# Designs tried in a protein design run: peptides against a protein of PDB entry 3PBP. Part 151

Target 1, 203 residues: chain A of PDB entry 3PBP
Amino acid sequence: LNEKDLNLILNKSLVMYESLDSTTDVIVKRNVIKQLQFVSKLHENWNSRFGKVDIQKEYRLAKVQGPFTINPFPGELYDYTATNIATILIDNGQNEIVCVSFDDGSLILLFKDLEMSMSWDVDNYVYNNSLVLIERVKLQREIKSLITLPEQLGKLYVISDNIIQQVNFMSWASTLSKCINESDLNPLAGLKFESKLEDIATI
Target 2, 203 residues: chain A of PDB entry 3PBP as posed
Amino acid sequence: LNEKDLNLILNKSLVMYESLDSTTDVIVKRNVIKQLQFVSKLHENWNSRFGKVDIQKEYRLAKVQGPFTINPFPGELYDYTATNIATILIDNGQNEIVCVSFDDGSLILLFKDLEMSMSWDVDNYVYNNSLVLIERVKLQREIKSLITLPEQLGKLYVISDNIIQQVNFMSWASTLSKSINESDLNPLAGLKFESKLEDIATI

## One batch from the design tools (peptide; made by RFdiffusion4, then SolubleMPNN)

Design b2_p26_6_s2 (from b2_p26_6, 11 letters changed)
Fold by OpenDDE base, seed 2:
Structure b2_p26_6_s2 (fold): chain B 203 residues (1-203), chain A 26 residues (1-26)
Amino acid sequence: as target 1 above (203 residues)
Amino acid sequence: SERNKFLIEKVKPKVEFNKKVKKLQE
């Protein structure tokens, strides 16, 4: 965590706070407010020289949100179980793709369409937990693990019994990143969301 | 395509959110 990251988190929390209105659930309001308070305190206590922050004990109880929803969920996967999850960065601005593998050998590439807060006082807090299905890749293999390399944007390595495969989705993720960063959705109109699959090594 | 339209609609809120964040960073 550096100053830039902290500022980003603060600004995100501020935007979330500002999005609250009379129609927002009370629990959501409370949760977003607590997050903002925490981040603000973190920012206030940030010591750039030592990279240290004094955090109140109560804020350490914050957790990531629990269940997510996938839209649309592929009907074929209803009978299968998720086996692995990975997050892949697609740019230096913290835009990312979530990948989930299933025991049928499928990979789904997902986009977080909504900003999520941490869960604080409420157990099983769930809000803005949607994930958008971008692409399904059928490998038809038993997926043992998913590996990402921080220096390699938009690349996922899939390890199965006898092979390591690379899923490269920068063909569309670069455009997606650009759209998000430049606030222009036009390039998405003709975009093909098809990743490149390549065998890297046999095991 | 219909799918692209769907995805555009889903990405739009993120774009708007990030736009607001960037404004605060200026």
Scores: peptide ipSAE 0.598, ipTM 0.944, DockQ to the pose 0.936; fails the geometry check
Fold by OpenDDE base, seed 1:
Order: C-alpha cells, then sequence, then structure tokens
Structure b2_p26_6_s2 (fold): chain B 203 residues (1-203), chain A 26 residues (1-26)
C-alpha cells in the first residue's frame, strides 16, 4: 500500500458514500459510512516518509465480504463444486478478471461489475457481491491449480494431471479494459469473448 | 448479440463509477 493506492481507496469510498440515497438499506448506509470513516482515518494517519499508517485497532473491525453471486450462473455447473479461484490483472490499473474452476473441468471467467466494500460490524453483510459471467472454458480435466504471473496480463496457467495449459483472454480483455478506462462501451457490441487455450508443457 | 447487450449493461455501472473516481483524482 502506497499513497497512490490509499488515495484511490479513499476516492472509491467517497464515491460509494455519495451513491447512498433514500432507497439504500440502512445496513448498507452504515457499512459504507464506516468504510469511509476508516479509510479517511487511514489517510489522516498516513506517514509518507515511512509508508505506513496506524491501523491496528480499526483493521480488526473489518472482514472480507461474502459470498458472491454469479450472473448468469451456468446451469450446467449447478451440481458441480468450485475447486480453485484466481484473479488476473488485465491492465496496469485496477481492472481484473476473476477465474473460478470447477470439478467438471470448467473454468469461468468473471467480471466484478460493482464496487464492494469491506464488511463492518455486521455478520453476513452482503452488498454489491455480484460477479458477471463472461466466458466458460471447458477443459474437461481435473484442475489442480491456477497460476497467474503479474507480468503477464490476461493470462492464466492451468495445471491439471500432466499438462500445463495457458488461457489467454487478452483478445477480449484488452477491449474490456479500454472500454472501462475510456468510458466507451461501443467496442463491446461486437466483441467475441473467446479465450485462447494453448498447451504449454507436459508434466 | 443478446449476450453482448447483457455484458454492456453490466459494465455500465463500473464505467460510471470509475468516471466519478477519476474526477476525484484530478
Amino acid sequence: as target 1 above (203 residues)
Amino acid sequence: SERNKFLIEKVKPKVEFNKKVKKLQE
């Protein structure tokens, strides 16, 4: 965490706060406010010289939100169990794809469409927990692990029984990233969401 | 396609959110 990151988090929290209205659930309001308060305090306590903040007490008040929902959820995967999860960066900013593997050998590539806050002092807090299904890749293998490399954008390495395969989704992720960053959705209209699968090595 | 339309609708909120964030970063 650096100053730039902290500022980004603060701004995100501010935008979330500003999005609150009369239709917003009271629990959500409280949670968003607590998030903003926390981040604001972090910002105030930031020591740029040492790159640190005093967050010992306040940090314990927050937990990761869950569970997530997938929209649409593939009907074929209803009876299968998720086995692995990975997050893949698609640009040098904040855009990323979430990948979940299932025990049928499927990979689903997901987009986080809404900004999500941490959970504050509320059990089972759920808000903006949606993930959007972009693509399903059927490997028909037992997936043992998912590996990502930070220097390789939009690439996922899938390790199965005796093979390492690369899933490259930059063919569409680059466009998606651009659309988000430039606030232009037009290129999405004709975009094909098909990843490239390549065998990398036998193990 | 209908799929693309769906995705566009889902990406819109993210775009708007990011626009607001960027504005604050200026």
Scores: peptide ipSAE 0.593, ipTM 0.943, DockQ to the pose 0.910
Fold by OpenDDE base, seed 3:
Structure b2_p26_6_s2 (fold): chain B 203 residues (1-203), chain A 26 residues (1-26)
Amino acid sequence: as target 1 above (203 residues)
Amino acid sequence: SERNKFLIEKVKPKVEFNKKVKKLQE
């Protein structure tokens, strides 16, 4: 965490706060306000020399939000269990794809469409927890693990019995990244969301 | 396609959010 990252977190929290209105649920309002208060205090007390802040008291009040919802959820996967999860960077900014594997050998590639906050003082807080289904990849293998490399954007390595496979989704993720960063949705029209699967190694 | 239209609608709020964040960073 550095000053740039902290500024980004603060700005995100400010934008979330500004989105509140008279129709917003009271619990959501309270949660967003608590987060903004925390982040603001964190920013004010930031020690740039050491790159740290004493946040022990406030941190005890915060929880990671969950569970997520997937839209649309593939009907074929209702009877199967999720086995692994990974997050893959698609640019040098903040855009990411979430991947979930299932015990039928399927991978789903997901987009986090809404900015999610931490949970504050509320158990089972759920808001802006949606994930959008982009693509389903059927491997028909028992997936043991998912590996990502920070220097390899839009690439996921899938480890199964005696084989490592690479899923490359930069064919569409590069366009998605560009659309988000440049605030232009036009290139998404007609885009084909199909990843490339390649065998990398036998193990 | 209908699927592309769906995805565009889902990405739009993210785009708008990021625009607001970038404006604050300038």
Scores: peptide ipSAE 0.595, ipTM 0.943, DockQ to the pose 0.924; fails the geometry check
Fold by OpenDDE base, seed 5:
Structure b2_p26_6_s2 (fold): chain B 203 residues (1-203), chain A 26 residues (1-26)
Amino acid sequence: as target 1 above (203 residues)
Amino acid sequence: SERNKFLIEKVKPKVEFNKKVKKLQE
């Protein structure tokens, strides 16, 4: 965690806080407030000289949210099991694509449409847990692992029995990123969400 | 396509969220 990341997290938490209104569920309010309090304290205690923060014990109890929903979920995958998960950056502004592999050899590329908070004081906290299906890629092979490289935006490496394949989705992810960053959705109207698959190496 | 329309609707909240975040970062 660096100062830039901390500032981003703080700003995200602030936006989430400001989105609260009279119609927001009480549990959600409490959770968002708790997160903002935590991040604010982190920011206050940030030692820029050493890149360190003193974290109070009470705030260390936060955990990741789950479960997630995928919309729409491919019906044919109901009978299969997820095997791997990866997150791929598509720009320098922390827009990401989530990839999940299944034991039928399928990859699904997902967009996190809503900002999620951590879970703080409620067991099984679920809010803004949706993922949007963008594309399904059928590899028809056993997927052993998913690898991403930080310097390679919008690229996923899939390792199977004897081959490494690259999935490149920058053909559409670049447009998606631009739309998000520039607040213009028009380019999405005619966009094809088809990734490029390429064999990289035999192993 | 209907799919593109669907995706556009799903991306809208993210666009608005990011817009607000960027304003705070100015």
Scores: peptide ipSAE 0.596, ipTM 0.944, DockQ to the pose 0.909

Design b2_p26_6_s3 (from b2_p26_6, 11 letters changed)
Fold by OpenDDE base, seed 1:
Structure b2_p26_6_s3 (fold): chain B 203 residues (1-203), chain A 26 residues (1-26)
Amino acid sequence: as target 1 above (203 residues)
Amino acid sequence: SSRNEFLIKKVKPKVEFNKKVKEKQK
């Protein structure tokens, strides 16, 4: 965490706070406010040794939200179990794709469409926990592990029993990244969301 | 396509959110 990151987190928290209105659930309001308070305090004490203990204590009280909701969830996967999860960066910023594998050999590529806060006050706090299904890739193999390389944007390596395969989704992820960063959705209208699958090595 | 329209609809909030964040960073 550096100053730039802290500022970003603060600004995100502010935007979340400013999004609250009369229709927002009270629990959500409380949680968002708590996060903003924490981040603000952290920001104020960034260069100070004093007060860090309190900041740390508050941080320890924060929890990760509960399960995500995938929209739409592929009907074919209702009877299957998720086996692996990976997060793949698609740009040098903060945009990423979440990949989940299933025991039928499927991969789903997911986009986190909403900004989430941590849970500060309520057990099993869930808000803005949606994931958007972008693509399903059927490998029809037992997936043992998912590997990502930091220097390789939009690439996922899938390890099965006898093969390593690369899933490259930069064909569409680059456009998605651009749309988000430039605040222009137009390029998505004609975009084909199809990843490239390539065999890398036999094992 | 209907699929693309769906995705656009889902990505839009993120775009708007990021725009607001960037505005605060100025």
Scores: peptide ipSAE 0.579, ipTM 0.939, DockQ to the pose 0.935
Fold by OpenDDE base, seed 4:
Structure b2_p26_6_s3 (fold): chain B 203 residues (1-203), chain A 26 residues (1-26)
Amino acid sequence: as target 1 above (203 residues)
Amino acid sequence: SSRNEFLIKKVKPKVEFNKKVKEKQK
């Protein structure tokens, strides 16, 4: 965590806070406010000289949300179990694709469309926990592991019993990234959301 | 396609959110 990252988190938290209105659920308001308070305190206590933030005890109170929902969820996967999860950067910013593998050999590529706050007070806090299904890739293999390399944007390595395969989704992720960063959705029209699968190595 | 329209609909809030965040980063 560096100052830039902290600023980003703060700004995100601020935007979330500013999005609150009279129609927002009280529990949501509470969580967003607590998050903002925490991040703000962290920001205030940031020591750039040492690259250090005093982690307040309040951090221990924060929990990651769960469970998540996938929209739409592929009907064929209802009978299968998720086996692995990975997050892949698609740009040098903060845009990411979430990948989940299933025991049928399927890989789903997901987009986090909504910003989530942490859970601070309420058990089983769930808000903005949806993930958008972009693509399903059927590998028809037992997926043992998912590997990502930070320097390789939009690439996922899938390890099965005897093969390493690369899933490259930059064909569409680059456009998605551009749309988000430039605030222009037009390029999404007509875009094909088809990843490239390549065998990298036999093991 | 209907799929693209769906995705556009879902990405739009993210775009708007990101825009607001960027404004704060100035």
Scores: peptide ipSAE 0.582, ipTM 0.940, DockQ to the pose 0.943
Fold by OpenDDE base, seed 3:
Parts: sequence; structure tokens; C-alpha cells
Structure b2_p26_6_s3 (fold): chain B 203 residues (1-203), chain A 26 residues (1-26)
Amino acid sequence: as target 1 above (203 residues)
Amino acid sequence: SSRNEFLIKKVKPKVEFNKKVKEKQK
């Protein structure tokens, strides 16, 4: 964490605060306000101590938000169990794809559509916990692990019993990244959301 | 397609959020 990162977190918290209105749930308001207060204090202390703020100690004041929801959830996966999870960077900013594997050999590629806050007041706080289903990839293999490499954007390595496969979703993720970064949704209208699967090595 | 329209609807709030954040960073 550096000053730039902390400034980004502060700005995100400010935007969240500014989005509050009379229709916002009281619990949500309280959580967003508490988060902004915390981040603001952290920012002030960071500057005053030349980056020597005990972030770990301060972080104990908050909890991670409750479970995510997937929209739409594939009906075919109701009877199966999630086995692995990975987060893949799609640009040099902060845009990411979340991947979840299931014991039927399926992969789902998910997008975080909303900014989430920490929980500051109540247990099992849930708000803006949505994950959007982009694509389902059926491998029909027992997935042992998911591997990502920081230098390889939009690529996921899937390890099964005898093979390593690469899932490359930059065909659509590059466009998604551009849309977010350039504030232009037009390129999404004709976009095909199909990843490329390639065998990398036998093991 | 209806699917693309759905995705656009879901991505739009993220785009607007990021735009506001960028404005604060200037």
C-alpha cells in the first residue's frame, strides 16, 4: 500500500458516501459513513507518519462483507459444489474477473459490478455483493487448482489430474476494460463473450 | 442481444462510479 493506493481508497469511499440519499437503507448509510471516517483517519495518519500507519491493527475494526450473490446463477449448478476460486486481473488498473470452479468441471467467469464496503456495524452485512455471470466454461474434468500469473492479464490456468489448460478471456475482457476505463459502453453491444481454451502441458 | 443488454445494464453503474472516482483524482 502506497499513498496513491490510499488516495484511491479514499476517493472510492467518498463517491460511495456521495451516493447516499433518503431512500438508502439506514444500515447501509451507517456502514458507508463509518468506512469513510475510518479511511479518512487512516489517510491523515498515513501522511503524518510517512506511511508508518499500523494498517493491520486498524483493519481489525471492520469485517469482510457477507456472501456474494451470482446473477444469474446457472440452474444446472444448483446440485454441484464450488471447489476453487481465483481473481484475474484484466488491466493494469483495478478491473478483475472472478472465476469459480465446480465439482462438475464447470468454470464460471464473474464480474464485480458494484463497489463493496466493509462491514462496520452488523454481522452478516450484505450490500452491493453482486457478481455478474459473464460466461460458463465446461471442462468436464476434476479441477484440482486454479493458478493466475500477475504478468499475464486475462489468463487462468486450470490444473486437473493430467493436464494444465489455459483459459484466455481477453477476447472480451479487453473490451470490457476499455469500456470501464474510457466510460463508453457502446463496444459491449456487439461483443461475443467466449473464452479460448488451450492445452498447455500434460502432467 | 438480450444478454448483451443485460450486461450493459450491469456494467453501467461501474462505469459511472469509476468516472466519478477519476474526477476526484484530478
Scores: peptide ipSAE 0.579, ipTM 0.939, DockQ to the pose 0.896; fails the geometry check
Fold by OpenDDE base, seed 5:
Formats: C-alpha cells, structure tokens, sequence
Structure b2_p26_6_s3 (fold): chain B 203 residues (1-203), chain A 26 residues (1-26)
C-alpha cells in the first residue's frame, strides 16, 4: 500500500459514504461507515516517510465479501466448476476485468459494475457483489492456470496441456476504459466484445 | 443490440461513481 493507493481507497470510501441516504439499508450504512472510519484512520496515521501505518486492532477486522453473482450466468456452465480466477488491469486508472475459468474449458470475462466494500462486523455481508458477463471464450481444453503480467494491459495467458495461449481483450476493453474515464457511454453501443486468442508457446 | 444495451446499463453506475471519485482526487 502506497500513498496513491491509500488516497484512492479513501476517496472511494468517501463517495460510498456520500451515496448513503434514507433509503439505504441500515446494515449497509453501518458497513460503509465502518469502512470509512477505518480508511480515514489509516490516512490519519500514515507515515509517508516510511510508508507505515499504525492503526487500532479493532479497525483491522474486516473480511472480503462473497459470494459474487454473475449476470447473466451462462446456463451451460451451471453444471461445471470454476477452476481458476484472475484479475486483469485494462488501464492505469484501476479498471480491471475479472476472468474465471471452468472445467469445461471455458473462460468468462467479467466486469465489476458496482463498488464493493469490505465486510465489517457482520457475518455474511453481501452488497454490490455483482459481476457482469462480457464474454465467454471456449477453449475446449483443460485449463491449468491463468497468468497475468502487470505491464500487459488487457492480456491473459492461459496454460492448458502443453500450450500457452494469450487472450487479448483490449479490442473492447480500451473502449470500455475510455467510456468509464471520459464518462461517455456512446462508444459501447456498437462495440463487439470479442477477444483475440493466440497460441504463444508449446511447453 | 440488446446485449450492448444491457452492458451500457451496467456500466453507467460505474461511470458515475468514477466521476465522483475523480472529483475527490483534485
């Protein structure tokens, strides 16, 4: 965690807090407030010189939410099991695509449409846990692992059998990134969400 | 397409959220 990351987390938490209103569920309110308190305390106690933070133990007690929902979930995958998961950056602004592989050889590329908070003091807290299905890529082989490289935006390396394949989705992810960053959704209307698959190496 | 319309609908909240975050980043 660096100062830039901390500022981003703080600002996200602030926006979430400011989105609370009279219609917001009480549990959600409590959770968002707890997160903001935690992040604010982190920021307050940030030692920029050493990159250290001292915070009360009580604020450290947070859990990641789960499970996620996929919308729409491909009906063909109901009987299959997820095998791998990866997150791929698509820009320098913290936009990312989530990829999940299944034992039928399918990859699904997912977009996190809502900002998700951590879970605070509530067991089984679930809110804003949706993932949007963008694309399904059928490899028809056993997927052993998913590899990402930080310097390669919108690229996923799939290891299956004796083959390494690259999935490149920058053809649509670049547009998606631009839409998000520029607050213009118009380019999405005619966009084709088709990734490029390329064999990279035999192993 | 209906698919693109669906995606636009889902991306819109993210756009608005990010816009607000960017304002905080100033």
Amino acid sequence: as target 1 above (203 residues)
Amino acid sequence: SSRNEFLIKKVKPKVEFNKKVKEKQK
Scores: peptide ipSAE 0.581, ipTM 0.940, DockQ to the pose 0.920; fails the geometry check

Design b2_p26_6_s4 (from b2_p26_6, 11 letters changed)
Fold by OpenDDE base, seed 3:
Structure b2_p26_6_s4 (fold): chain B 203 residues (1-203), chain A 26 residues (1-26)
Amino acid sequence: as target 1 above (203 residues)
Amino acid sequence: SERNEFLIKKVKPKVEFNEKVKKKQE
């Protein structure tokens, strides 16, 4: 964590706060306000020399949000269990794809469409916890693990019985990244969301 | 396609959020 990162977190929290209105749920308001208060205090007390801050004990009681929702959820996966999860960077900024594997051998590639806050004083707090389904890849294998490499954008390595496979989704992720970063949605029209699957090694 | 339109609809709020954040970074 550096000063630049802290500024980004503060600005995100401010934007979230500014999005609150009279129709916003009271619990959501409270969480967003507490987050902003925490981040603001953190920013004020930032010591760049040591890369640390003094924080109040009360604000240390924050948790990551609970379950996510997938939209749309593939109906054929209702009877199957999620086995692995991975997050893959698609650019040098903050854009990521979430991948979830299932015990039927399927991979789903997901996009975080909304900014999430932390949970502060409510158990099982959920808000802006949606994930958008982009693509389903059917491997028809038992997936043992998912591996990502930070230097390889838009690539996921899938380890199954005796084989390592690479899922490359930069064919569409590069366009998605560009659309987000340049605030232009036009290139998404007509885009094919089809990843490339390649066998890398036998193990 | 209908699917692309759906995705555009879902990505739009993210774009707008990021633009607001960028303005604060300036």
Scores: peptide ipSAE 0.595, ipTM 0.944, DockQ to the pose 0.877; fails the geometry check
Fold by OpenDDE base, seed 2:
Structure b2_p26_6_s4 (fold): chain B 203 residues (1-203), chain A 26 residues (1-26)
Amino acid sequence: as target 1 above (203 residues)
Amino acid sequence: SERNEFLIKKVKPKVEFNEKVKKKQE
């Protein structure tokens, strides 16, 4: 965490706060406000020399949201169980793809379309918890683990019993990243959302 | 395609959010 990251988090929290209106649920308002208060205090107390801050104990109780919803959820997967989850960076600006594997050998690549606050004093807080289905990849293997490498953008390594496969989705993720960063959706119109699957090693 | 239109619709809010964030960073 550095000053740049902290500023980004602060600005995100501010935008979230400013998005609140009369139709917003009271619990949501409370959580977003607490989020902003925490981040603001964090920013105010940031010591750039030592990279540390003084944080009130109460704010340390915040936790990540869950559960999430997938839209659209593939009907074929209703009877199957999620086995692994991974987050893959697609650029250096914190844009990410979420991957979930299922016990039928499927991988789903997901996009977080909405910004979420942390969960604070409300247990099981859920708001803006949607994930958008971009692509389903059917490997038809028992997936043991998902591995990502920070230096390799848009790449996921899938480990099964006897093979390591690479899923490379930069063919579309690079465009997605560009669209987000440049605020231009036009390139998405003709984009094919198909990842490249490659065998890396037999084990 | 219909799929692309769907995805564009879903990505748009993210883009708009990021634009607002960028404005605050200026």
Scores: peptide ipSAE 0.595, ipTM 0.944, DockQ to the pose 0.913
Fold by OpenDDE base, seed 4:
Structure b2_p26_6_s4 (fold): chain B 203 residues (1-203), chain A 26 residues (1-26)
Amino acid sequence: as target 1 above (203 residues)
Amino acid sequence: SERNEFLIKKVKPKVEFNEKVKKKQE
C-alpha cells in the first residue's frame, strides 16, 4: 500500500458515499459510511503518522462480501460446483477479470460491473455483489488450479492432471480496458468475446 | 449483437464510476 493506492481507495470510497441518496438502503448507507470513515482515518494517519486510531483493529472488523451473483448464470452450470477462483489483471490500472472454474471443466470469465464495499456489519452484508458473465470456456477437464502471473495481462493458466493450458482473453479484454479507461463504449458493439486456448505444457 | 448490447449496458456504470473517481484525483 502506497500513497497513490490509498488515494485511489479514498476517492472510490468518496464516490460511493456521494452516490448515496434518500432511496439507498439504510444498511448500504451504513456500510459505505463505515468504509469511508475507515479509509479517511487511514488516510489521515498515513499523513500524520501519529494517529490515535488502531488501524489494525479497525481493519479486522471489515470482511469481504459474499456470496457473489453471476448474471446471467449459465443454466448448464446449475448442477455443478465452483472449484477455483482467480482474478486476472487486464491493464496496469484497476480493471480485472474474475475467473471461476467448475467441476464440469468449465471456466467462466466475469466482469465486476459494480463497485463493492467491504462488509462492516456483524450480519451478512451483500450489496453490489454481481458479476457479469462475459464468456464461458469449456475445457472438459478436471481443473486443479488456476494460476495468474502479474506481468502477464489477460492470461490465465489452467492446471489439470496432465496439462497446463493458457487462456488468453486479451483479444477482447484490451478493448474492454480501453473502453473503460477512455470512457468510450463504441468499440464494444462489434467485439467478439472469444478467448484463445493454448496448450503450454504436458506434465 | 444482443449480447454486446447487454455488456455495454453493464459496462456503462463502471465507466461512469471511473469518471467520477478520476475527477476526485484531479
Scores: peptide ipSAE 0.596, ipTM 0.943, DockQ to the pose 0.908
Fold by OpenDDE base, seed 1:
Structure b2_p26_6_s4 (fold): chain B 203 residues (1-203), chain A 26 residues (1-26)
Amino acid sequence: as target 1 above (203 residues)
Amino acid sequence: SERNEFLIKKVKPKVEFNEKVKKKQE
C-alpha cells in the first residue's frame, strides 16, 4: 500500500458514500459510512516516510463480504460445483477478470461490475456482490488448478490431468479495459467475447 | 446483439463510478 493506493481507496469510498440516498438500505448506509471513516482515518494517519499507518484495533475487525452472485448464471452449471477461482489482470490499472472453474470442466469469465465494500458491523453483509458473466469456456476436463502470471495480462493457465492450456481473452479484454478507462462503451456493441484456447505443454 | 447490450448495461455503472473517482483525483 502506497499513498496513491490509499488515495484511490479513499476516493472510491467517498464516491460510495456520495451515492447513498433515501432509497439506500440502512445497513448499507452504515457499512459504507463505517468504511469511509476507516479509510479517512488511515489517510489522516499515513506516514509517507515509513509507509505505515496508525490505526485503532477496532477498525481492523472488517471482514470480507459474503457470497457473490453471477448474472446470468448458466443453467447448465446448476448441478455442478465450483472447483477453482482466479483473478486475472487485464491492464496496468485495476481492471480484472475473475475466473471460476467447475467440475464439469467449464470455465466462466466474470466481471465485477460494482464497487464492493468490506463488511463491518453485520455478519453476512451483502451489497454490490454481483459478477457479470462474460464468457463460458468448456474444456471438458478435470481442472486441477488455475495459474496466472502477473506479467501476462489477460492470460490464464489451466492445469488438467496431463495438459497445461492457456486461455487468452485479451481479444475482448483489451477492448473492455479501454472502454472502462476511457468511459466509452461503444466498442462493446460489436465485440466478440471469445477467448483463445491453446495447448502449452503436456505434463 | 442482446448479449452485448446486456454487457453494456452492466459495464456502464462501473464506467460511471470510475469517472466520479477520477474527478476526485483531479
Scores: peptide ipSAE 0.593, ipTM 0.943, DockQ to the pose 0.905

